# Designs tried in a protein design run: peptides against a protein of PDB entry 3NZW. Part 241

Target 1, 212 residues: chain A of PDB entry 3NZW
Amino acid sequence: TTTLAFRFQGGIIVAVDSRATAGNWVASQTVKKVIEINPFLLGTMAGGAADCQFWETWLGSQCRLHELREKERISVAAASKILSNLVYQYKGAGLSMGTMICGYTRKEGPTIYYVDSDGTRLKGDIFCVGSGQTFAYGVLDSNYKWDLSVEDALYLGKRSILAAAHRDAYSGGSVNLYHVTEDGWIYHGNHDVGELFWKVKEEEGSFNNVIG
Target 2, 222 residues: chain B of PDB entry 3NZW
Amino acid sequence: QFNPYGDNGGTILGIAGEDFAVLAGDTRNITDYSINSRYEPKVFDCGDNIVMSANGFAADGDALVKRFKNSVKWYHFDHNDKKLSINSAARNIQHLLYGKRFFPYYVHTIIAGLDEDGKGAVYSFDPVGSYEREQCRAGGAAASLIMPFLDNQVNFKNQYEPGTNGKVKKPLKYLSVEEVIKLVRDSFTSATERHIQVGDGLEILIVTKDGVRKEFYELKRD

## One batch from the design tools (peptide; made by RFdiffusion4, then SolubleMPNN)

Design b2_p27_1_s4 (from b2_p27_1, 14 letters changed)
Fold by OpenDDE base, seed 3:
Structure b2_p27_1_s4 (fold): chain B 212 residues (1-212), chain C 222 residues (1-222), chain A 27 residues (1-27)
Amino acid sequence: as target 1 above (212 residues)
Amino acid sequence: as target 2 above (222 residues)
Amino acid sequence: DKIYKSTEGEEFLEGGGGELYTFEIPK
């Protein structure tokens, strides 16, 4: 798995691969590792597939309840705290989750929280989460700038996942790409890694370790 | 040391068509090397045009299916006999599975039916309730043998248009019910030849707008 | 997965395709 999110001048980029595994078995190449909690809030998934799907869906319900009760969208801080508090209650029970809660509120602006099943909750500008995270960081950190254009930022997110998919056996399938703005998240498509690899190789002259 | 789980073998397979879905399973029930039954159905009509199979430890599978059937009944009571949609069924099954997160059902679950638009739908579950809607899924003992075949024949993976030097992928298209049944039969006949936990009989449940149809085929009894 | 190890279900997981699906994280 490789998931990433980063803040830049244009909001937040979220990019994830789509491979699920069971040991050495590729269980799926088409899994959605982003949950759309609401039009302004995303959750990413790494770790146990069921743990992530179940509790992030539950989180979505809690966020909706908040909106109904308070007549205001939940803050990214509050949403991430709900999840963090939940996993903390299950500490030691064996939950496996590495999540990013990404969203936009008028009060907070573009915001990213990392939340994992160890009880860690971190606010930050850049996170890569999963077995391929180090590969993604290698590309992302080398090219990241706050002043990236939206186009360049989207490409960087996609390209970082591609790099991880290339090197990490547990990452692959496709890249799902999101852009989060003040108007909400925008889905920027599903990009098959096989097709994307050859395209990027040709356009960049990269991946020279592979002879076409 | 006490192991609460068994393995009863078998294999299941779901394929979604355009306006139908198929869920198939062999009828062999086995423990280790001993065939317990040559005809133990493991694919069930659960009502509301939903078919279900939970393959692995048969006791857990049966328990899960029974719980789901009960859930369907309760859904009707609570919602004035409203039909349970396949997506809602999937969510319900997730909760059933995840409710035992710390003592899981030892099963690979597949359901099939029609979505709210009348399109074929297949959902697959891991033992603790992660789920995904897919065009096809194999589960059970011979899943590793069948799934790559399905990738090739249903999803047209690694197939290219002739004369394109591998540059143009074969376009995705829905398969007919006849094509799907043929693929299912070929899958199980092939799996039976290579896996001892698959064989005896093949039951295929076909879900259409008109209801659930059942077909049966003999498999090798070795 | 730790859950199956605790229940001594490792052999079942290898044979029956009943392994937990994971989005792999660093070990």
Scores: peptide ipSAE 0.406, ipTM 0.795, DockQ to the pose 0.045; fails the geometry check
Fold by OpenDDE base, seed 2:
Structure b2_p27_1_s4 (fold): chain B 212 residues (1-212), chain C 222 residues (1-222), chain A 27 residues (1-27)
Amino acid sequence: as target 1 above (212 residues)
Amino acid sequence: as target 2 above (222 residues)
Amino acid sequence: DKIYKSTEGEEFLEGGGGELYTFEIPK
């Protein structure tokens, strides 16, 4: 798995691969590793698929309850804290989760929290999570700027996942791409890694380790 | 070391069509190298046009299917006989599976039916309740033999339009019921040839707007 | 309202979703 999220002047970019593996077996190439918690909040999945899917869906319910009770949308800080508190209660039980909670509230602005099953909760501007994270960081860190255009930011997210998919055997399938703004998240499509690879190779003159 | 789980073998396969879905399974039940039964159905009509199979450890599979059938009954009681949608069924099964997260049902679960728009739907589950809607899925002993075949024949992976020098992929198209049944039969026939845990019989449940139809085909008994 | 597009429908058309196994993403 490779997931990433980063903040920039235009909000948040979230990009993830779609490969699921059981050992050396590719179980799926089409896994949704982004959970749409609500129109304004996204959760990413790394680790145990069931753990992430179950508890992030549960988180969605908790977020909805907050909205009903408080008559306002839950903050990203509060949503991530709910999840963090939950996984902490299961500490030592064997949950496997590496998640990012991404959203944009008027009060907080664009916000990303990393939450894992070890009880770690971190606020940050850039996170890559999964077995391919180091490959994604290599591309992302080299090209990241706060002042990126939305177009360039989307491309950078997509390109970083592509790099990870190329080098990490456990990442691949497709890139699911999201842009999060104050008005909510926008899905920017599913990009097949095979097609994307050849396109990028041709346009950039990159990936010269592969003879076309 | 004590292993609470058995493995009863077998293979299951789901394929979604445009306005139908198919869930198929062999009827062989084994333990180790011994055939316990040559006809033990593992694909079930659960009502509300939902068919289900939980393949792996048969005791766990049977328990899960029974619990789900009970859940369907309770849903009708609580919601004035409202039909359980396939997506709601999937969520329910997730909770059943994840409720035993620390002592899982040792099964690969597949359900099939129609979504709210009347389109074919197949959902696949891991032992602890992660699930995904797919066009096709193989589960069980011969899943590794069948799934690549389905990728090629259902999802048209690695198929290109003739004369395009591999530049234009074959467009995705729904298969007919007849085509799907043929693929299922070919899949199980091939699997039977290469895997000792698959054989004896093939039961296919076809879900349409008109209900669930069952078909049976003999497989090799060797 | 204009920005929210659920992915539940589009991912189905692009080649089917696979089963989520308990994949430990190797750290």
Scores: peptide ipSAE 0.019, ipTM 0.716, DockQ to the pose 0.150; fails the geometry check
Fold by OpenDDE base, seed 5:
Structure b2_p27_1_s4 (fold): chain B 212 residues (1-212), chain C 222 residues (1-222), chain A 27 residues (1-27)
Amino acid sequence: as target 1 above (212 residues)
Amino acid sequence: as target 2 above (222 residues)
Amino acid sequence: DKIYKSTEGEEFLEGGGGELYTFEIPK
C-alpha cells in the first residue's frame, strides 16, 4: 500500500494505490482506499482492510450525525479526533490502521491529520502512509514546493504513487487521485499503473532500468 | 494449543453478467485428507434474489449464512416487506463478520445477485468483513488456481488485439450466461485435477430477474 | 491464530480466504 496527502498553495492532493494483499497473494487490484466522507472530507486507508473500511465508514456516519445535530459540517480536527478516540479505546486489541483525514472547513482551511491504531494523531502538511511510503517520499520530497500549480501537484501525487508501485511489491493496481479545495474534493480519476508507467517513462525519459 | 477452527476445504466462484450473476461451489466437504461428504451444498438462496456462500470452516460458514437469512427476515418485518438490495446485503454481512472481529468467522464469503439497475453483482468479503463489488471472484482452497484464470477470461487481462503490437487491449464486454457457465465448469474441472480438497460435485446458482436457478454437474470423485 | 498469520493462512487455505486482506504497512 501507498497512500499520500500533501498541502500546497492550491489545497490538498490525495493519491493512493489500489492493491490489497493477503500475504504474498494479491487479493485485489481495484480496492478503493479513499472514503468520501462528505463533499469536503476524505479518509485514506492503510493496514487492515476491514478495520479501515469499517471504522472509516463508521466515522462517516458520525460526521453526518454531527451535521444533523449541530447544523454545521464537522471540522477536520473533530472528525480526526473522533476516529483517534475510537481506535484508542481498542488499543491493544489488534486493530491495524494508518489513516489520513483530509478536508476543508472555513475555520481550518485545507487540513490533514494522520491517525493510526497506536493512538497517534498528527496534524501536518505532508504524509505518506503504507509499505511503499518511503518510495513515495523519495519522489514527493524531491519535487515538493508549496507554490506548485494544481496541475503539477496532481502529477506529483500521481507520480509518487507510481514510483512506489514500481518498487513496492505490496503497492500497485491503479492510482486514485483527488484534489481538495474550498469548494470540496474533486476526483481526478483512476490511473492504471501498467498504462501509466509506460506513459510516464516515455514522457519523462525515466525508468531507464526497464526496457520497453 | 487450542485451535477452534477447522478447514473443510472446497472452492467457490462468483461471476457477474450483464443481467445475471452466478455463484458456484463444489459439494465436497473434507477435513485434512478425509472426505466427510461428497454432497454438502455450500451455496444458498437467501431470499430477495440473493445467493450466498461462506467457504472455509463449514461450521462458521453455516452460522454466518443462518444469521444473514435471519437478517433478511427481520429486514422484511422492519421495512414493510421491502426487498433487501444487494448493496445493503453486503453492508449487513460486513457488520455480521466484523461483529466477530476478534474471533472471526474462518470463511471467505461471496454473495451474488442483481443491483438496483438489474445488473449482475458479485461481492466478496475477507474473514472480518472488508468487501468489494467485483466482476468475478474465486474463494476457498483452489482460489489461487482459478482467480488468475478468471482475470484472463472474464476481465481479459493480458489480452490484446491481434496486429496491434500489444498496444490495444481486448475490450471489456459482458459474457453470456452460457459462456459464464462454461468458464465455471472449466474452472472447477481443472481445479479438481490439481487440488485434493475440490471435487465430487458442482452446484451453480444462477440469479436473474426471474429468480434463482440451480444447476448440478458431477466432478471427479477421487 | 491462523487468520492473522500469513504463513499459517497460506498453508491452511491456500490464499482463498484464510487470511485477512491488508493494505500493507511497515512493521
Scores: peptide ipSAE 0.401, ipTM 0.784, DockQ to the pose 0.046
Fold by OpenDDE base, seed 4:
Structure b2_p27_1_s4 (fold): chain B 212 residues (1-212), chain C 222 residues (1-222), chain A 27 residues (1-27)
Amino acid sequence: as target 1 above (212 residues)
Amino acid sequence: as target 2 above (222 residues)
Amino acid sequence: DKIYKSTEGEEFLEGGGGELYTFEIPK
């Protein structure tokens, strides 16, 4: 798995792979590792598939209840805190979760929180989470700038996941790409890694370790 | 050390068509090297045009299916006999599975039916309730033998249009019910040849707008 | 954690049980 999110001048880019594994078995190449909690809030998934899917769906319900009760959309800080508090209650029970809560509120602006099953909750500008995270960081950190254009930022997110998919056996399938703005998240498609690899290789002259 | 889980073998397979879905399973029930039964159905009509199988440890599978059937009954009681949609069924099954997150049902669960638009739907679950809607899924003992075949024959993976030098993928298309049944039969006959836990009989449940049809085919009785 | 260990995942696969789906994280 490789998930990433980063803040830049144009909002937030979220990019994830779509591979699920059970040991050496590729269980799926088409898993959605992003939950669309609401039009302004995304959650990413790493760790136990069921743990992430179940509790982030639950989180979505809690966020909706907040909106109904308070007549205001939940903040990214509050949403991430709800999840963090929940997993902390299960600390030691064996949950496996590495999640990013990404969203936009008028009060906070574009915001990213990392939340894991150890009870860690971190606010930050750049996170990569999963077995391929170091590969993604290698590309992302080398090319990241706050002043990236939206186009360049989207490409960087996609390209970072591609790098991880290439080197990490547990990452692959496709890249799901999101751009979060003040108007909400925008889905920027599903990009098959096989097709994307050859395209990027040709356009960049990269991946020269692979003969095509 | 006491192991609460058994392994009863078998294999299941779901394929979604355009306006139908198929869920198939062999009828062999085995423990270790001993065949317990040559005809023990593991694919069930659960009502509301939903078919379900939970393959692995048969006791857990039966328990889960019974719980789901009960959930369907309660849904009818609580919602004036409203039909349970396949997506709602999937969510319900997730909760059933995840409710035992720390002592899971030792099963691979697949359900099949029609979505609200009348399109074929297959949902697969891990033992603790992660789920995904897919066009096809194999589960059980011979899943590793069948799933790559389904990738190639249902999803047309690694197939390209002739004359395009491998640059144009074969377009996705829905298969007919006859084509799907052929693929299912070929999958199980092939699996039976290579896996001792698969064989004896093949039961196929076909879900259409008209209801659930059942077909049975003999497999090798080795 | 216990359920998602590679060995347990393999056990589920080998035993004809459900695949424990994991979005692999660093060890």
Scores: peptide ipSAE 0.404, ipTM 0.790, DockQ to the pose 0.050

Design b2_p27_2_s1 (from b2_p27_2, 13 letters changed)
Fold by OpenDDE base, seed 4:
Structure b2_p27_2_s1 (fold): chain B 212 residues (1-212), chain C 222 residues (1-222), chain A 27 residues (1-27)
Amino acid sequence: as target 1 above (212 residues)
Amino acid sequence: as target 2 above (222 residues)
Amino acid sequence: MQPATGGAVEPEERVTAELERYASLVK
């Protein structure tokens, strides 16, 4: 897996691959590693697919309950804290989760929290999470600027996942791309890595280690 | 050292069509190198036009299917005989599986039916309840032999339009029920040739708006 | 048979650890 999220002047970009594996077996090339908790909140999954899918869906229910009780959307901080508290209760039990909770509230602005099954909860501007995270960071860190246009930011997210998909055997399939704004998340499509690779190679003149 | 799990072999396969879905399984039940039964069905009609198979350790599979059937029963009791939708069934099965997260059912689960729009639906589950909707999925002993074939023949992976120099992918299209059944039969006959845990018989459950139909075909009895 | 994973939060060692954990659950 390779997931990433970063804040920029235009909100948040979230980009993820779609490969799941069981050992050296490619279990799926079409896994949805972004869980749409609600129209304003996204969760990403890395690690155990079932752990992330189950508990982030559960998180969605908790967030909905919050809205019903408080008559207000839950904050990103509170949502991530709920998940963090949950996984902490299971600390040592063997959950495997590396998640990002991403949203944009009026109170907080664009906000990203990293939450993992080790009990870590971090707020930050840039996270890459998964077995391919270092490959993604290599591209993302080299090109990141706060003042990126939405278009450039979307491309950078997509391009970073592509780099990871190229080098990490556990990442691949497609890139799912999201833009999070104050009005909610916007899905920017599913991009097959095979097609995307050749397109990017041609347009950039990159990936010269591969002969066309 | 105690191993709570067995492996009863077998293979299952689901394919979704436009207005139908198919879930198929061989009927061989095996332990190690000993055939326990040449006809032990593992694909079940669970009601509400949902068919289900949980392949791997048969004891776990049977337990899971029974629990799901019971879930359907109680759903009817609690909701005035409302039909359980395939997506709700999938969610329910996730909870059944994840409820045993730390002592999992040793099974690969596939269900098939029609979604609320009447389109064919196949859902597959890992042992602990991760699930997704797919057009096709193979599970069990010969899944590694069949799944690549399905990628190529159902999803047309690595197929291109002739004369386009590999630039135009073969367009996706729904397969007819006859085409799907042919693919299923070819898949299982091929798998039987190369895997000792697959054979004897093939049972295919076809789900349409008119209900569930069953077909049976002989496989090699080697 | 093994649960599906999206890869570990950390490379290599963590992936191995994750796989081992799942293996211990189902093997």
Scores: peptide ipSAE 0.071, ipTM 0.706, DockQ to the pose 0.146; fails the geometry check
Fold by OpenDDE base, seed 1:
Structure b2_p27_2_s1 (fold): chain B 212 residues (1-212), chain C 222 residues (1-222), chain A 27 residues (1-27)
Amino acid sequence: as target 1 above (212 residues)
Amino acid sequence: as target 2 above (222 residues)
Amino acid sequence: MQPATGGAVEPEERVTAELERYASLVK
């Protein structure tokens, strides 16, 4: 898996691959690794697919309950804390989760939290999470700047996942791309890695380690 | 098999002066060789002029600090907003740690503040709650690099008066806040050069009778 | 048959080291 999220002047970009594996077996190329918790809040999945999917869905329910009780959307901080508290309670039980909780609230603005099954909870501007994270960081960090246009930011997210999919055997399938704004998240499509690779190679003159 | 512990690296350092104490920590949070964050503070003002850091596995550290902060709150409720003394805080933290003796918090804990006489105080804890008051203590990833240096520069170990043929030890004296800050900065700068889990930033909390002051210095971002 | 994973695998070397540290804490 390779997931990433970063903040920039235009909000948050979230990009993820879609491969699931079971050992050397590619279990799926079409896994949805972004959980749409609500129109303003996203969760990403790395680690155990079942663990992430189950508990981030559960998180969605908790977030909804918050809205009903408090008559206000839950903060990204609170949502991530709920998940963090849960996984910490299961410490030692064997959960495997690496997640980013990304969202927008009026009081927080665009916000990203990293939460994993160890109980780590980090607030930050840039995270890459998964077996391909180092590959994604290589591309993302080399091109990141706060003042990216929305178009360039979307491309950078997509391009970073592509690089990871190319080098990480556990990442691939497609890139799912999101832009989180003050008005909520916007889905920017599913981009097949096979097609995207050749397109990018041709347009950029990159990936010269592969003969076309 | 499942491993309940992580290691987020980092280093912390406490030094007690005459009428102040400092507790410093780098701001790097790392897993293996992957930097999770370049700015994740790990030294906290817990109220009552007590600063605390629990370094090692960040999840455990955060949990412990949170529990202690809650303990401070309850202490106020139960004792008419009485200030928690640093020695009482140390005892409380021991109980928090030892309460998990058989599934320990994977942390090295240091607190700093002023004792009831207004003197600087540093308490250090092992993962299961053994504690002692010391003039200085390093904890975390680069503790082995820093602690010998502190022994030499704070406690003047192996230093002798010039011209005495090694017969007269350098006298113990308190360091000024400026001297301590310099030592802390030099310690972390040096540690950053030799340890991959230390770097990015240095946050120093200085405790005086006037309260807690924070200073920040950049470290190498390697 | 194994559960599906997103590829977030801890290196065995790290796990072993951490388990050893854990064991040392409870001795």
Scores: peptide ipSAE 0.064, ipTM 0.601, DockQ to the pose 0.084
Fold by OpenDDE base, seed 5:
Structure b2_p27_2_s1 (fold): chain B 212 residues (1-212), chain C 222 residues (1-222), chain A 27 residues (1-27)
Amino acid sequence: as target 1 above (212 residues)
Amino acid sequence: as target 2 above (222 residues)
Amino acid sequence: MQPATGGAVEPEERVTAELERYASLVK
């Protein structure tokens, strides 16, 4: 898995691959590793597929309950805290989760929290999570600027996942891309890695380690 | 070392069509190298036009299917005999599986039916309840032999239009029920040749708007 | 037999009675 999220002048970019594995077996190439919790809040998923899917779906329910009870959307801080508290209750039980809670509230603005099954909860501007995270960081960190245009930021997110998909055997399938703004998240499509790789190679003149 | 799990082998396969879905399984039940039964069905009609199979450790599979059938029953009680949708069934099964997250059902689960638009639907689950809707899925002992074949023949992976220098992919299209049945039969006959835990019989449940139809075919009894 | 790894595949569609049991773990 490779997931990433970063803040920039235009909001938040979220990009993820779509491969699931069971050992050396590719279980799926079409996994949705972003949960759309509400129009302003996303969760990313890395680690155990069931753990992430179950508990982030549960988180969605908790966020909806908050909205019903409090008559306002839950904050990104509170949503991430709920998940963090949950996984902490299971500490030592063997949950495997690496998640980012990304969203926008009027109070917080665009916000990213990292939460994992070890009980870590971090607020930050840039996170890459998964077995391919170091590959993604390599591309992301080398090109990241706060002042990126939306177009450039979207491309950078997509390109970083592509790099990870290329080098990490546990990442691949496609890139799912999101842009989070003050008006909510916008889905920017599913990009098959096989097609995207050749497109990027041609347009950038990159990936010259592979014969075209 | 204590091991509460057995492995009864077998293989299951689901394929969704445009207005139908199939879920198939062999009827061999085996422990290690000993055939326990040559006809032990593992694909079940669970009501509400939903068929289900949980392949792996048969005791766990049977338990899971029974729990789901009971869930369907209670759903009717609680919702004035409303039909359980396939997507809701999938969610319910996730909770059944994940409820035993720390002592999992040792099974690969597949369900098949029609979605609320009348389109064929196949959902597959890992042992602890991650699930995905797919056009096709193989599970069980010979899944690794069959799944690549399904990728090629159902989803047309690695197929291109002739004369396009690999630039134009073969277009996706739904398969007819006859084509799907053929693929299922070919899959299981081939798997039987290469895997000792697959064979004896093939039972196919076909789900359409008219209900569930069952077909049976002999497999090699080696 | 191994659980799949890599992430989730479906969003929430229905809340079940069993879900409430898990929800009680979070205060």
Scores: peptide ipSAE 0.091, ipTM 0.696, DockQ to the pose 0.109; fails the geometry check
Fold by OpenDDE base, seed 2:
Structure b2_p27_2_s1 (fold): chain B 212 residues (1-212), chain C 222 residues (1-222), chain A 27 residues (1-27)
Amino acid sequence: as target 1 above (212 residues)
Amino acid sequence: as target 2 above (222 residues)
Amino acid sequence: MQPATGGAVEPEERVTAELERYASLVK
């Protein structure tokens, strides 16, 4: 798995691969590793598929309950804290989760929290999570700046996942791309890694380790 | 070390068509190298046009299917005989599986039916309840043999239009029920040749708007 | 048999309906 999220002047970019594995077996190439909690809040999934899918769906329910009770959208801080508190209760039980809670509220602005099954909760501007995270960081850190245009930011997110998919055997399939703004998240499509790879290679003159 | 799980072998396969879905399974039940039964059905009509199979440890599979059937019954009681949708069924099964997260059902679960738009639907589950809607899925002993074949023949992976020098992919299209049944039969006959835990018989449940139809075919009995 | 690693997502259509509901609550 490779997931990433980063803040920039235009909001948040979220990009993830879509490969699921069971050992050496590629279980799926089309897994959705972004859960759309609500129109303004996304969760990413790394680690155990069931753990992430189950508890982030549960989180969605908790977020909805908050809205019903408080008559306002839940903050990203509060949503991430709910999840963090939950996984902490299961500490030592064997949950496997590496998640990012990404969203926009009027109070917080664009916000990213990292939450994992060890009980770690971190607020930050840039996170890559998964077995391919170091590959993604290599591309992302090298090209990141706050003042990226939306177009450039989207491309950078996509390109970083592509790099990870290329080098990490446990990442691949496709890139799912999101842009989070004050008006909510916008899905920017599913990009098949195979097609994307050749396109990028040709256009950039990159990936020269592969003879085309 | 004590192992609470058995492995009864077998293989299951789901394929979604445009307005139908199929879920198929062999009828062989084994323990180690011994055939327990040559005809033990593992694909079930659960009502509301939903078919289900949980392949792996048969005791766990049977328990899960029974629990789901009960869930369907209670859903009708609680919701004025409302038909359970396939997506809701999938969510329910997730909860059944994840409820045993720390002592999982040792099964690969597949359900098939029609979605709310009347389109064929197949959902696949891991042992602890992660699930995905897919066009096709193989599960069980010979899944590793069959799934790549389905990738090629259902999803047209690695197929290109002739004369395009590999630049134009074969377009996705729905398969007819006849084509799907042929693929299922070919899959299981091939799997039977290469895997000792697959064979004896093939039962196919076909879900359409008109209900569930069953077909049976003989497989090798070696 | 091993659990899968990765994540699964519900279809986009539910999100659109929820977006409309959320928009009505925030207005």
Scores: peptide ipSAE 0.100, ipTM 0.717, DockQ to the pose 0.086; fails the geometry check

